# Designs tried in a protein design run: peptides against a protein of PDB entry 4CIC. Part 124

Target 1, 148 residues: chain A of PDB entry 4CIC
Amino acid sequence: KVSTKGHYGVQAMFDLAQHFGEGPVSLKSIAERQGLSEPYLEQLIAVLRKAGLVKSVRGAQGGYILAREPRDIKVGDIIRVLEGPIAPVESVSQDDPEHSLKFDFSVTKSVWEKVKKSIEEVLDSITLADMLKDAEEAQMAQGYMYYI
Target 2, 147 residues: chain B of PDB entry 4CIC
Amino acid sequence: KVSTKGHYGVQAMFDLAQHFGEGPVSLKSIAERQGLSEPYLEQLIAVLRKAGLVKSVRGAQGGYILAREPRDIKVGDIIRVLEGPIAPVESVSQDDPEHSLKFDFSVTKSVWEKVKKSIEEVLDSITLADMLKDAEEAQMAQGYMYY

## One batch from the design tools (peptide; made by RFdiffusion4, then SolubleMPNN)

Design b2_p21_6_s1 (from b2_p21_6, 9 letters changed)
Fold by OpenDDE base, seed 4:
Structure b2_p21_6_s1 (fold): chain B 148 residues (1-148), chain C 147 residues (1-147), chain A 21 residues (1-21)
Amino acid sequence: as target 1 above (148 residues)
Amino acid sequence: as target 2 above (147 residues)
Amino acid sequence: RREEILKEITTGSILTIPADD
């Protein structure tokens, strides 16, 4: 399950991908286009910048750019940065000794590991470039529906 | 993402699978073996029973049994019963109008749909019988490491 | 309860096991 943070992070990164090569994009413009609060976006961008997925450009036309080409950024990279390691099962915090998952039941763990692996494979198979392509295809399909 | 409820539900169902054909299992015995609280397990079992995955047996040797053979119960069935539909992204509750995902951005939705499909495929590919087999194989492997 | 499960899934790991509230 991808958190709201992951979801919005992917949206913000996708916005930056759509403007890749056009120069720096302001947080305000991203927030407006993606329907995000600017303060929330600032937090996301700060994390993404620290992880080296986004660069800050200073100056009058300052803002943010992708640190890499869209083809070199996987959705999985974004999710891992924002949410950390993809865990199939929430580690029950060890703090409640009574509910300590004493039996890390190896079999159930294996099921969740398989789920994790599958999620990782999917997320790592999708780049921002793939998303751009999908968007272009969707726009073309809509454009054709307006001409019919 | 599988919740604690899903996790423990799969554990409880797996315990019932291990005892399949041996007769009814008490909630107490499941709770003890799986490290679950009995009250929590009661809630899980109630849901699983209502969904027709578990049967209650009455009497002095009463308890619970799987309603179907282990091969006929997918992990995905258990998860869907306990957690509902597998959602790849939390539906941001529409209640905060300011944070309304106004743009159901078709592309991001597609990404999450792909993730969902992948999760569903994995969970639907694993039965309780597969889990039993994996447990037996793991026990054999451990037995060989002690020699 | 459904909303709480959804919230727990979004807060942390891809599969969040909600703490027994």
Scores: peptide ipSAE 0.031, ipTM 0.695, DockQ to the pose 0.154; fails the geometry check
Fold by OpenDDE base, seed 5:
Structure b2_p21_6_s1 (fold): chain B 148 residues (1-148), chain C 147 residues (1-147), chain A 21 residues (1-21)
Amino acid sequence: as target 1 above (148 residues)
Amino acid sequence: as target 2 above (147 residues)
Amino acid sequence: RREEILKEITTGSILTIPADD
């Protein structure tokens, strides 16, 4: 599962993608549009900025922009930045350290590796540009439903 | 991510698959082989039994068996029983109920639906029989590395 | 309870950020 952090991070990045080329977007405006708390968004944006996916623009019209074109940012890139490597299974080691018998059952591990690979492939196949296109198509479809 | 519950559940089911046709397996023996606590395994097995994936056998040689052949149990079936529907994203609604503005952003939702579908397809493509085969192949490969 | 397990699967950050230690 994608964490709340990953989910909101993708939403914030998508908001920035929708405004790409229009100048810097304020954290407040992103928070309002995406239904995020501003303090939480600040933390997300700080991580995204450190990873070089987002740039800060200073000044009265300051805010944030995508550091790259939407086509050059994969959902997988955002998720890896916010959540680290896609792990299919939580490290069992945290809850019962004593009975963390390293039965690294190679077979069960292989199942989870297949799941991981599949998730990575999906997330790496979707760019912010793809998301923008999907949004436009959805808006057009809604517009057509109002005309019928 | 698959939870610890899902992970251990698949391990327990795989252990039962390895002993399929050999009779009932005790929870103690599964726990020992899989490195699980017996109380935790009891909870997992109770859920799996209720879902009809395992059967309890009574008696001195009692324990648990798979309710179906390993080929008829998908990893996805085990996960759905233990964890419910595969959700790609945690329901955002629980942490901040007030700011759960239903911006059900259709687009972000679609991304997560694609992830969900992919996970489901993978988990539904793997049976306990496939896992048994993979284990046998791995054991043979290890045996060949010693020659 | 099913929702909690799904939550544990989902809260199990598919993406564990390694702590930059």
Scores: peptide ipSAE 0.063, ipTM 0.700, DockQ to the pose 0.173; fails the geometry check
Fold by OpenDDE base, seed 1:
Structure b2_p21_6_s1 (fold): chain B 148 residues (1-148), chain C 147 residues (1-147), chain A 21 residues (1-21)
Amino acid sequence: as target 1 above (148 residues)
Amino acid sequence: as target 2 above (147 residues)
Amino acid sequence: RREEILKEITTGSILTIPADD
């Protein structure tokens, strides 16, 4: 599962991609458009900024912009920044030492590694530019359905 | 992420696959080999039995067996039974109603649907028979390194 | 915090497809 953080992080980054080249966007406006709380969005943006995916612009027309072009930001980059490395299985070892997976079942581990690799490949194959294109295509398709 | 339930469910089913054709295996023996608590394993086995992946055998030599051959059980089948449908994103709607995803952002949904599809394809491509084969190959490789 | 995020990702059953009602 992508956590709520990953999901909202991708939404916030996509909102910034839609406004790329238009100047800084306020957190308030992103929060309103994406249906996020402004305090929660502040936390996400702080992490994304520290990772160099977002830039803060100061001043009366201040806000946030993408630090790179939408084509240079993968969904996988956003998820890795917010969630860390994509792990398919929760490491059972930390919370219940008594139920520590005593057996390094190499075979079951291999299954989860295959799942991990597949997720990483998919997320690394999608850029914010791809998402923008998909949004434009969806809007055009909706526009044609109203004229028929 | 596959939950602990999914992980342990696959381990338990794999243990039953390793003993397929040898007769019923006790929950105690599965729990000991897989490092699981017996009560937790009982819960998993109950779900797997209800879904028709496992059969219970009664008697002094009673226990559990796979209900189908290892080749006819996908990892995806086990996960779907234990976890339900594979969703890449936690439905934000249940736990924090105030943060309900108001906007059905079709584009972000599409990203997660692609991830879901990829996970399903991987899990549906792996059977318990494939896992048995991988285990045999790994054991052979370890045996050759000691010589 | 990374572990909590990982827990949220993992405890959030990646597999819970909301049943299309």
Scores: peptide ipSAE 0.041, ipTM 0.691, DockQ to the pose 0.096; fails the geometry check
Fold by OpenDDE base, seed 2:
Order: sequence, then structure tokens, then C-alpha cells
Structure b2_p21_6_s1 (fold): chain B 148 residues (1-148), chain C 147 residues (1-147), chain A 21 residues (1-21)
Amino acid sequence: as target 1 above (148 residues)
Amino acid sequence: as target 2 above (147 residues)
Amino acid sequence: RREEILKEITTGSILTIPADD
């Protein structure tokens, strides 16, 4: 599962991608378009900025821009920045330390590692540019459905 | 993410797979081997039994067995039974219902659907028999590291 | 964070990205 943080982070980054080349976008405008609270978005953007995925522009037309082209930002990059390493299974160790028999069941670990790898591969295969293209295709398809 | 429930469910099912053909295994023995609480395991096993992945055997040598051969039980089957449909994104709708603007951002949804599909494919590609084989290979590899 | 991500994955949310506290 991608957390709400990752989900909203991808949405925010996608919004910035849609406006890439148009200049800085205000957090308010992103929040409004994406249905996010502005304070929550500020937190997300702060993390994304620190990671170098987003740049802040100061001034009257200030706001945020993608720090890289949409093609150079993978969904996986966004997720890793916001959530850290993609981990498929929580370490059982936190809730019942006494029964955390470190049965390093290597086999179950291997299953989850395979899942992790698969998730990473998928997320790293999708760029913001791919998402933009998919959006355009979806809009075109909707346009055609109205003409049929 | 596979929940702790899913994780422990797979562990419990794997334990049953390791003992497949040896007769019924007690919940106590599974709990001890897997480092699980017996009450927690009872809950997991109840769900797995209801789904027809596990059978209960009554009697002095009673316990649980796999309802199917290890090769006929996918990890994905276990996860779907315990966790329901693999959902890649938690529905935003639960925590802040007011800000759940159903921006059905079709594109972001498509990303998560791709992730979901990939997870399902992986989990459906792994059987308990595959896990048994991997365990045997790992034991052999450890045995060779000690010599 | 890794543990939280893993918890969310294991809580039936396979892709739960832990919220940074």
C-alpha cells in the first residue's frame, strides 16, 4: 500500500508536471486542484524540495516548480523521498518484542523481497512524463466517447 | 504493504506446508515455531479455515492441515483471504472525509492499479511449494557454508 | 519509517507509505 502521503505526493508532483514550463505554481492552487489541505501540502512540498525534486521560486509570481523535467522524475523517486525505502512487510519486532523470535524465516523474507522488487520496478518504470501522456490519452478518449 | 496479518498468515501457512503429509499440526506448535501468540494464530487460522485453505482435524491428534497441496496454494491466495483485495493505496476516504475530494485522478489511479497488478502477479507466482523449495535450497546453502 | 511502511503493507495495505511523523 502506498500511504496517503505517497499518494498525495504523487498527485502534487503530477500537478507540478502539468504546469511544467508555465512558471511557478502556488501551493494554494495545487491544494485546490488536488483536493489537499494547504498545510498538508506544505509539508509534502518541503520534503520534496529538500530532496531536490521541487524548487521554490520567490517573488510575486513565486511558488514551486519541478526541479527536473517530468521525464527525469520517476514515481519511485517521489515515493522513496516521501516514504523512504519501499518495504513490503513491517518488521514484526515492534509490537511484541518478547515473541519476536527472530525466526529470520529467510523464505518469507524472500517472498517480501520479491514483492518489494516488483513494486520498485513498477514505480521506477513510471515517470511524470508517462503520467502526463496517460492523462492526455485519457482526455482524448473521453473526448471521443462524447462524440460517439 | 502486506500487513502483519498477511505476513503471519503466510508464516503459519508455510509452517503447515512444512508439515504437510505428517498429519495435523497443533496451533500451539505453529505458534511456538513461528513466534506467534496462540490467540492471534487462532484468529488467523479461523479465517484461513473459513476460506478453505486449512482444515481442522478433531481428536487426540487433532489440529490443522492444509486443505490443499502446497503447490495449489499461492501466497496471493493467502493474502487475499486475510487482507481482502490487494489495494495499493489506502482509500483516502477514511481519515479526512471532508477533504476526500474524489478527485478521481484517473492517472494516479492507473499508477496504483499498475502497482497492484504487479503485486498480485508476484504473489500469485509464488506457491507454498515454491517456498518449501526455497527453504530447502537455503538450508543446503547454509550446510555448505559450514563445510 | 521502514517498519511503518511494512506495517501498513501488513495491515492489509500492501502499499502503505508511512506518514512521516
Scores: peptide ipSAE 0.061, ipTM 0.699, DockQ to the pose 0.250; fails the geometry check

Design b2_p21_6_s2 (from b2_p21_6, 8 letters changed)
Fold by OpenDDE base, seed 2:
Structure b2_p21_6_s2 (fold): chain B 148 residues (1-148), chain C 147 residues (1-147), chain A 21 residues (1-21)
Amino acid sequence: as target 1 above (148 residues)
Amino acid sequence: as target 2 above (147 residues)
Amino acid sequence: KREEILKEITTGSILEIPADD
């Protein structure tokens, strides 16, 4: 499962991708379009900015832009920035040492590593540009459904 | 991420696979070998039993066995039983309706569906028999590192 | 908060991506 943070982060980045080349987008406008709270979005954007995926523009027409072209930002990059390394199994909180998953069982670890790798491959195969294209195709398909 | 429940469920099922054909295994013995609490394992086994992945055997030599051969049990089957449908995104708890992920954005949904599909494919590609084989290979490799 | 998110993720479906606090 992608965390809520990862999900909203991808949504916010996708919104910025949709406006790429149009200049800076306000957090307020992103929040409104994506159904996010502005304070929550500020936190996400701060992380994304620190990671160099987003740039802040100052001034009257200030806001945020993608720091790179949509084709140069993978979904995996966004997720790794927001959530850290994709871990297939939750680290049992260190606080209950008795339930420390002694991941000593090499075989179960290998299963989860395969899952992790698969997730990483999928997320790294999808760029914001791919998402833009998919959105355009979906809009076109909806347009055609109204004409049929 | 696989939940702790899913993880331990796979471990417990793998333990049963290692003892497949040897007769019923006690929950206590599984718990000891896998480093699980017996009460927690009882809950997992109850779910797995209800799903028909595990059978209980009654008697002095009672315990649990796999209900099917290890080759006929996918990791994906175990996970689906324990965790339900593999959802790529956390369901935001219904309690904060404002943070209800309006999955209204079709494109982000498609990304997560791709992730979901990939996970399902991986988990459905691995059987308990495959895990047994991997364990044997790992033991052999360790044996060769000591010589 | 991080622990709660982790708990929600653990109680939910397979892919829990930990939110960085």
Scores: peptide ipSAE 0.024, ipTM 0.710, DockQ to the pose 0.288; fails the geometry check
Fold by OpenDDE base, seed 4:
Structure b2_p21_6_s2 (fold): chain B 148 residues (1-148), chain C 147 residues (1-147), chain A 21 residues (1-21)
Amino acid sequence: as target 1 above (148 residues)
Amino acid sequence: as target 2 above (147 residues)
Amino acid sequence: KREEILKEITTGSILEIPADD
């Protein structure tokens, strides 16, 4: 399950990818296009910047840019930065002090590890460049529907 | 993300799978073995029973059994019953009323649909019988490490 | 129920089992 943070983070990064090579983008413009609150976006961008996925450009035309080419940023990279590592099932046992999982449910853990791995594989298979391509294809498909 | 409910539900179903063919298991015994509260387990079992994954047996030796063989119950079946359908990303947009996702971010939606599909495929690929086998293999491996 | 599950998924890591509040 991708958190709201992950979702919006991917949206913000995708916006920056769409403007890659056009120069710095203001947080305000990203917020407006992506339907995000500017304060929330500031928090996301701060994390992404600290992780080296985004760069800040100073000046009158300042703002943010991708720190790497869209092809070099996986969705998985964004999610890992924003959400951290997908918590192993063991983290669940810490939050319920009353239910000391007396038994290392190794089997149930294995199920969730398989799920985790599958999610990671999917997220690591998708780049911002792939998303750009998908957007272009979708726009072309819509454009063709207007001509029919 | 599997909820606590999904996690404990799979544990409870796995316990019933381990006792499959031995007769009805009491909720108390499941709760004790799985480290679950009995009231919480009652709620889980009620849902699982309603979905036809578990049967209630009445009598002095009453309790619960799997309604199907372990091989015929996928982890995905358990999760779908307990958690419902894996929510598409669209459901995240409903919880933030202030952020009307004005744009159908079709591209971001596609990413999450791919993730969802992958999760479903994994969960539907694992049966309670597979879990039983994995448990047996793990027990054998532990037994060999003690020698 | 669905909304709660969604909240749990959105507030935690993909595999964080939320504590039963």
Scores: peptide ipSAE 0.022, ipTM 0.709, DockQ to the pose 0.148; fails the geometry check
Fold by OpenDDE base, seed 1:
Structure b2_p21_6_s2 (fold): chain B 148 residues (1-148), chain C 147 residues (1-147), chain A 21 residues (1-21)
Amino acid sequence: as target 1 above (148 residues)
Amino acid sequence: as target 2 above (147 residues)
Amino acid sequence: KREEILKEITTGSILEIPADD
């Protein structure tokens, strides 16, 4: 599962990608367009900034920009920053000794490792530039349906 | 992420696959081998039985068996039964209106659909028979390292 | 916090895509 954090993080980064080259975007404007609370978005942006995916611009026209071009940011990079390493199975917290995965069943672990690898490959194959292209294609397709 | 429920469900089904053809296996014996609580395993087995992946055998030597051959049960089948459809994004519970995914951003949805499809393809490519084979190969490899 | 995020991801169905109503 991609968490709500991962989902909203990708949305916020995509919003910044749509405005790439137009200058700084305010958190308020991102929050409004993406349907996010501004305080929640502040937390996400703080993490993304610390990871070097976003830059803060100060001043009256201040806000946030992508720190790199959309083509140089993978969806996998965003998810790894917000959620850490993509793990297919929740580590049963060591604190519940009764439910500790006592048996490192190598075979079941291998299944989950295959799932993990597949998720990583997919997320690392998609850039913010790919998402921008997909959005443009979708808008063009909608425009043609209104003229027929 | 596969939930703990999905993980333990696959372990329990794999244990039943290892004993396929040997007759019914008690929940107690599965729980002991897999390091699961018996009450938790009872809940998992009830769902798996209702879905037709497991059969209950009554009597003094009663217990559970796979309802189908290990080759005819995919890991994806087990996960879909225990967790429902494999979805890539956790649905923000509708109960937190402030965090409702208001914007069905078609593009972000498409990313998650690609992830979902990839997970489904992987899980549907692995059967309990494949897991049995992998276990046998791993045991043989360990045996050769001690010699 | 990371563990809670991981818990939230795993306690629901693997990836709850909102069903298109």
Scores: peptide ipSAE 0.022, ipTM 0.706, DockQ to the pose 0.110; fails the geometry check
Fold by OpenDDE base, seed 3:
Structure b2_p21_6_s2 (fold): chain B 148 residues (1-148), chain C 147 residues (1-147), chain A 21 residues (1-21)
Amino acid sequence: as target 1 above (148 residues)
Amino acid sequence: as target 2 above (147 residues)
Amino acid sequence: KREEILKEITTGSILEIPADD
C-alpha cells in the first residue's frame, strides 16, 4: 500500500515532469493543479529536494524543477524517498515474539517478501517519462472520442 | 501492503493447512502456535468460516478445518476475504475532488492499478499447498545443517 | 523522520479491510 504521502508525491513529481523544460513551477501552481494543500506540498517538496529529485530555482519566477530528466526518475525512486523501503506487510508489532513458531513465521514472511519484490519491480519499471507518454496517449484517445 | 488482519489470517490458514487431514484444530491451539490472541483469532476465523474457507466441527474434539484442500486455497483468496479487494493506495480521502485535474488523476491511478494487479497475481500464484511445500523444504534444509 | 515515513507506508495497509460498519 502506498501511503497518501507516496501518492501525492508521485502526483507532484508528475506535475513537474509535465512542465519539464518550461522552467520553474511554483508550489502554488502545483498545489492548484494537483488538488493538494500548499503547506502539505511544501513538506513533500522539501523531502524530494533533499533527496536530489527536485531543485529549487530562486528569483521572481522561481520555483521547482525536476533535478533529472523524467526518464531518469522511476516511480520507485519517488516512493523510496518519501516512504522508505517498500514493506509488503505492516510491521506486525512483534509484541509477542515468544510464541510464534519460528518456522511458520519464515514461510509467511517469504510470501510477503515476494509481494514486496513484485511491488518494487513494478514501481521501478515505471518512469515519469512513461507516465507522460501514457498521459499523451490518453489525451489523444479522449480527443478522438470528441471528434467521433 | 497487507494489513495485520491479512497477515494473521494467512498464518491461521497455514496452521490449518499443516493439520489438514488430522482432524479439527482448536482455536486455542492455533492461537498458541501462531502467537495470536484467541479472541482476535476467533474474529478472523468467523470471517473465514462465513466465506467458506474454514469449517467448524462440533463435539468434544471439535474445532476448525480447512473447507477445501490446501491446493485449492490461494493466499489471494484469504486476503480478499479478510481485506476485501487489494487496494494499491490508501483511499486518498476524496475530500477535495474539485481541484484535481481529472487527467493527472487517471495516469497516477493507472500506476497504482498496475501495482494492484501485480500484487494480486503474486498472491493468486501462491496456494496453501505451495506454502506447505516451502515449509517442508525449509525444514529439510535445517535438518541437513544439523547433520 | 525516515522511520516515521516507513511506518506510515508500512502502516498504510494496501488492503484496507473495510471496517465492518
Scores: peptide ipSAE 0.023, ipTM 0.706, DockQ to the pose 0.115; fails the geometry check

Design b2_p21_6_s3 (from b2_p21_6, 7 letters changed)
Fold by OpenDDE base, seed 3:
Structure b2_p21_6_s3 (fold): chain B 148 residues (1-148), chain C 147 residues (1-147), chain A 21 residues (1-21)
Amino acid sequence: as target 1 above (148 residues)
Amino acid sequence: as target 2 above (147 residues)
Amino acid sequence: RAEEILKEITTGSILEIPASD
């Protein structure tokens, strides 16, 4: 399950991708377009900036831009930055000793590792450029439905 | 991410698969072998039984058995029963109106649907019989390292 | 903080796809 953080992070990065080449975008404008809390977005952007996925532009028309082209940013890159390594199974917090997955049952672990690998492969197969293309195709399809 | 519930559910079902054909297994014995709390296992088994994946056998040597052969139970079946449909994204609980994922942004949704589909395909490709085979192969490999 | 995020990812039931009505 992608956390809310991962979901909103991808959404914010996608907004920046849509404006790539148009100059810096304000956090306020991203928040408004994506229906996000501006304070929450500030936290996400801070993490993404530290990871080198986003750049801050200073000045009167300052804001944020993608640090790389949309084709060079995978969804998997965004998720790894925001959420860390994609884990298929909840690491049972060591804090509940009664529920400590003591039995690292090798076979069950292998199932979850397969799931993890599959998730990683999917997320690494999707770039922000792919998302832009999908959005354009969806808009074209909607536009054609209005003309029929 | 598979919840703890899903993880332990698969573990419990795998234990039942290992004993398939040997008769009913007590919850106590499953709990002991799998390192699970018996009360927690009771809750899992109740759900699995209601879904028809497990049968209860009554009597002095009563307990639980798989309702189907291990080859006829996918890991995906177990997970769907315990956790419901495989969701890639946390359903933001409707209870926090400020964090309501109002914007069903179609493109971001499609990414998560692709992830979901991939997870489902993997989980549906693995049966309890496959897990049994993998366990046997692992034991053989360990046995060969001792010689 | 990374552990908390991992915890949120891990604690979130991967599989809760809201049943499409």
Scores: peptide ipSAE 0.081, ipTM 0.734, DockQ to the pose 0.126; fails the geometry check
Fold by OpenDDE base, seed 5:
Structure b2_p21_6_s3 (fold): chain B 148 residues (1-148), chain C 147 residues (1-147), chain A 21 residues (1-21)
Amino acid sequence: as target 1 above (148 residues)
Amino acid sequence: as target 2 above (147 residues)
Amino acid sequence: RAEEILKEITTGSILEIPASD
């Protein structure tokens, strides 16, 4: 599961990618387009900015821009910044130490590590540029469906 | 993230796989070996039994067995039974309709679908037999590290 | 439930494999 945080983070970054080269985008405009709470988006953007994926631009036309080209930002980079390391198994809440998952079961650990690796590979294989291309292709396909 | 339920379910099924062909295993013995609560394991086993992955054996030597050979049970099968369909994105709780993730954002949906597919492929590529083999190899490797 | 699993996988909170000391 991509957390809501990861999902919204990718959406916000994708919105910034769609406007890449057009100048800074306001958080308000991103929030409106993506259906996000502006305060929540502000928190996400703060993390993304600290990680160097987003830049803040000051001034009357201030806002945010991608810090890198869309091709240089992987979905995996966004997720790692927002969620931390992609880990496949929930930490069972430490609350009941007696039921501590003896995660040391090496074989089950290896299964989850394989899952983790697969997720990482997928997320690292998708850039914001790939997402932009997919969006363009989808728009073209929709346009063609209206003309048929 | 594999839920605790999925994790424990795979552990329990793996324990049954290790004893496959040796007869029925008691829930108590599985719980003890895997460090699981017996009542919790009983709930997991009930679901797994209903799904036809585990069989109950009655009698003095009663307990549970795998319903199929370890090679015929994928980790993905266990997870799907315990967790339901492997879905990549949390359904944002329907509670606040205004903040309903317009999941209809086709592009982000496609990313998560790719992730889902990848997870499913991995989990469906691993059988309990593969896990048994990996365990044997790991034990051999540990044995060699001690010589 | 599947969503929880995926959330846990992606948030890194799933594999909090406690570092074996």
Scores: peptide ipSAE 0.142, ipTM 0.741, DockQ to the pose 0.086; fails the geometry check
Fold by OpenDDE base, seed 2:
Structure b2_p21_6_s3 (fold): chain B 148 residues (1-148), chain C 147 residues (1-147), chain A 21 residues (1-21)
Amino acid sequence: as target 1 above (148 residues)
Amino acid sequence: as target 2 above (147 residues)
Amino acid sequence: RAEEILKEITTGSILEIPASD
């Protein structure tokens, strides 16, 4: 599971990517399209804005836009902002304080570091532009299936 | 974070791998070496045993052994047993029922499927034998740094 | 927090996309 926060954050950013160049999008409209609560989306957008991935536009036609082009925003960038650094193995100790991993098993740590690295590589290989392209291809494929 | 369950499960299995061929290991000894509570380890071992990754040996010198050679046990096998299938995108976040993802965004789903696949590939690429080798190499490297 | 993410990923909890009911 990407955390609910990461998942919804990527959805919100993808929504903004779909509207990139169309001007500012209201939180309400994003929330409606993405099936998110507006208050929850406000929290996500606040974090994303603080990280410089989203910009707020003020005024009657105000709202939010991507701060960068979709090609310049990786999924990994979004996840790192929302989730923090993709966790090194270290924090296993917090949820079960009685199981303080006294022994820093370097080998087991290395396994999780490999997993972490792989996740980071995947997330950093996918941009919002890639997601837009995939969406377009999927829509075209669906369109062709209806015509056949 | 691998779940605490997955993490400790891999640790316990690795401990059994280190003692592979030496006979059965007591849960107490595994718990002590791995810094686990014995009751928690009992639960993990029960699951791992049911999945056929661990065997129980009965008797005064009883305990647990790997059911297969370390080379034949992937980290992915351990994780799948303990965590279940690396969740297909479908698992409803039980924790926030109000945020039922109403829209099956196929594109966002595909991102997570790619992540899932990558995790599975990594976990399936690492065996307990690979972990043993890494441990040996690390010990040798430490030994050479002291000389 | 990053470890929670890995925990959630490995437990399948991170990769659990909430099913839309």
Scores: peptide ipSAE 0.150, ipTM 0.741, DockQ to the pose 0.110; fails the geometry check
Fold by OpenDDE base, seed 1:
Structure b2_p21_6_s3 (fold): chain B 148 residues (1-148), chain C 147 residues (1-147), chain A 21 residues (1-21)
Amino acid sequence: as target 1 above (148 residues)
Amino acid sequence: as target 2 above (147 residues)
Amino acid sequence: RAEEILKEITTGSILEIPASD
């Protein structure tokens, strides 16, 4: 599961990327455009701000901006901040002591490590700038469909 | 989360792969070696059998065998059977209607589709035969550390 | 947690990408 948190975090960061260079964006406007509740978005932004991905601007036209250029923020950076390190297979937490079979099965562990590495590589290969470019290409493709 | 179901399913299938060609293996013996409860393993094996990955052998020495050679079973096949299609980002199920934001965000969707595709490619690149080989290599490496 | 993330991605449960109609 990319948690709902990871998903919405990427959306919020993408919204800030779309407005990068236009000045601070209000949480309300991000919430409206991305269909998020403002309280939920506030929690996400607090984490992203603490991690140095977002900056708060104070004043009458206050809000949030990206702390770095869109090209300097990977999707993997956002996910790691919100979800923590893309941890390998969590050791089956102790909560079911009977089923906490530490399956130290080295071979099955290696499968999940390969999957983890692949996810990390994909997420680290995509920047917010790449997402902006993909959005522009999608808009151009839609514009051409109305002229045919 | 590879579900506990997916994880244990791969372990059970790997155990059957290790005994491939030796005849049927009892659920009890698989459960003991893999540290699984026999009732839980029975549920997993029932699904895997229905999907045609495992066969049941009847008789006094009855049990289970792989339905195909280890080289012909991908980890991805096991996961798809147990978890369903490696779905892209599940539609946030309707259970929290307030948070069922149909994020029709085409661009974010594309990110998760790329992640999904990558996972599928990895899981489809690993067979039970590859896992057997990796286990043999690991055993040899341990043997060399003691000499 | 990564296992949960993988499970959710694999099961499609991670990000409900609504099926585009």
Scores: peptide ipSAE 0.139, ipTM 0.736, DockQ to the pose 0.075; fails the geometry check

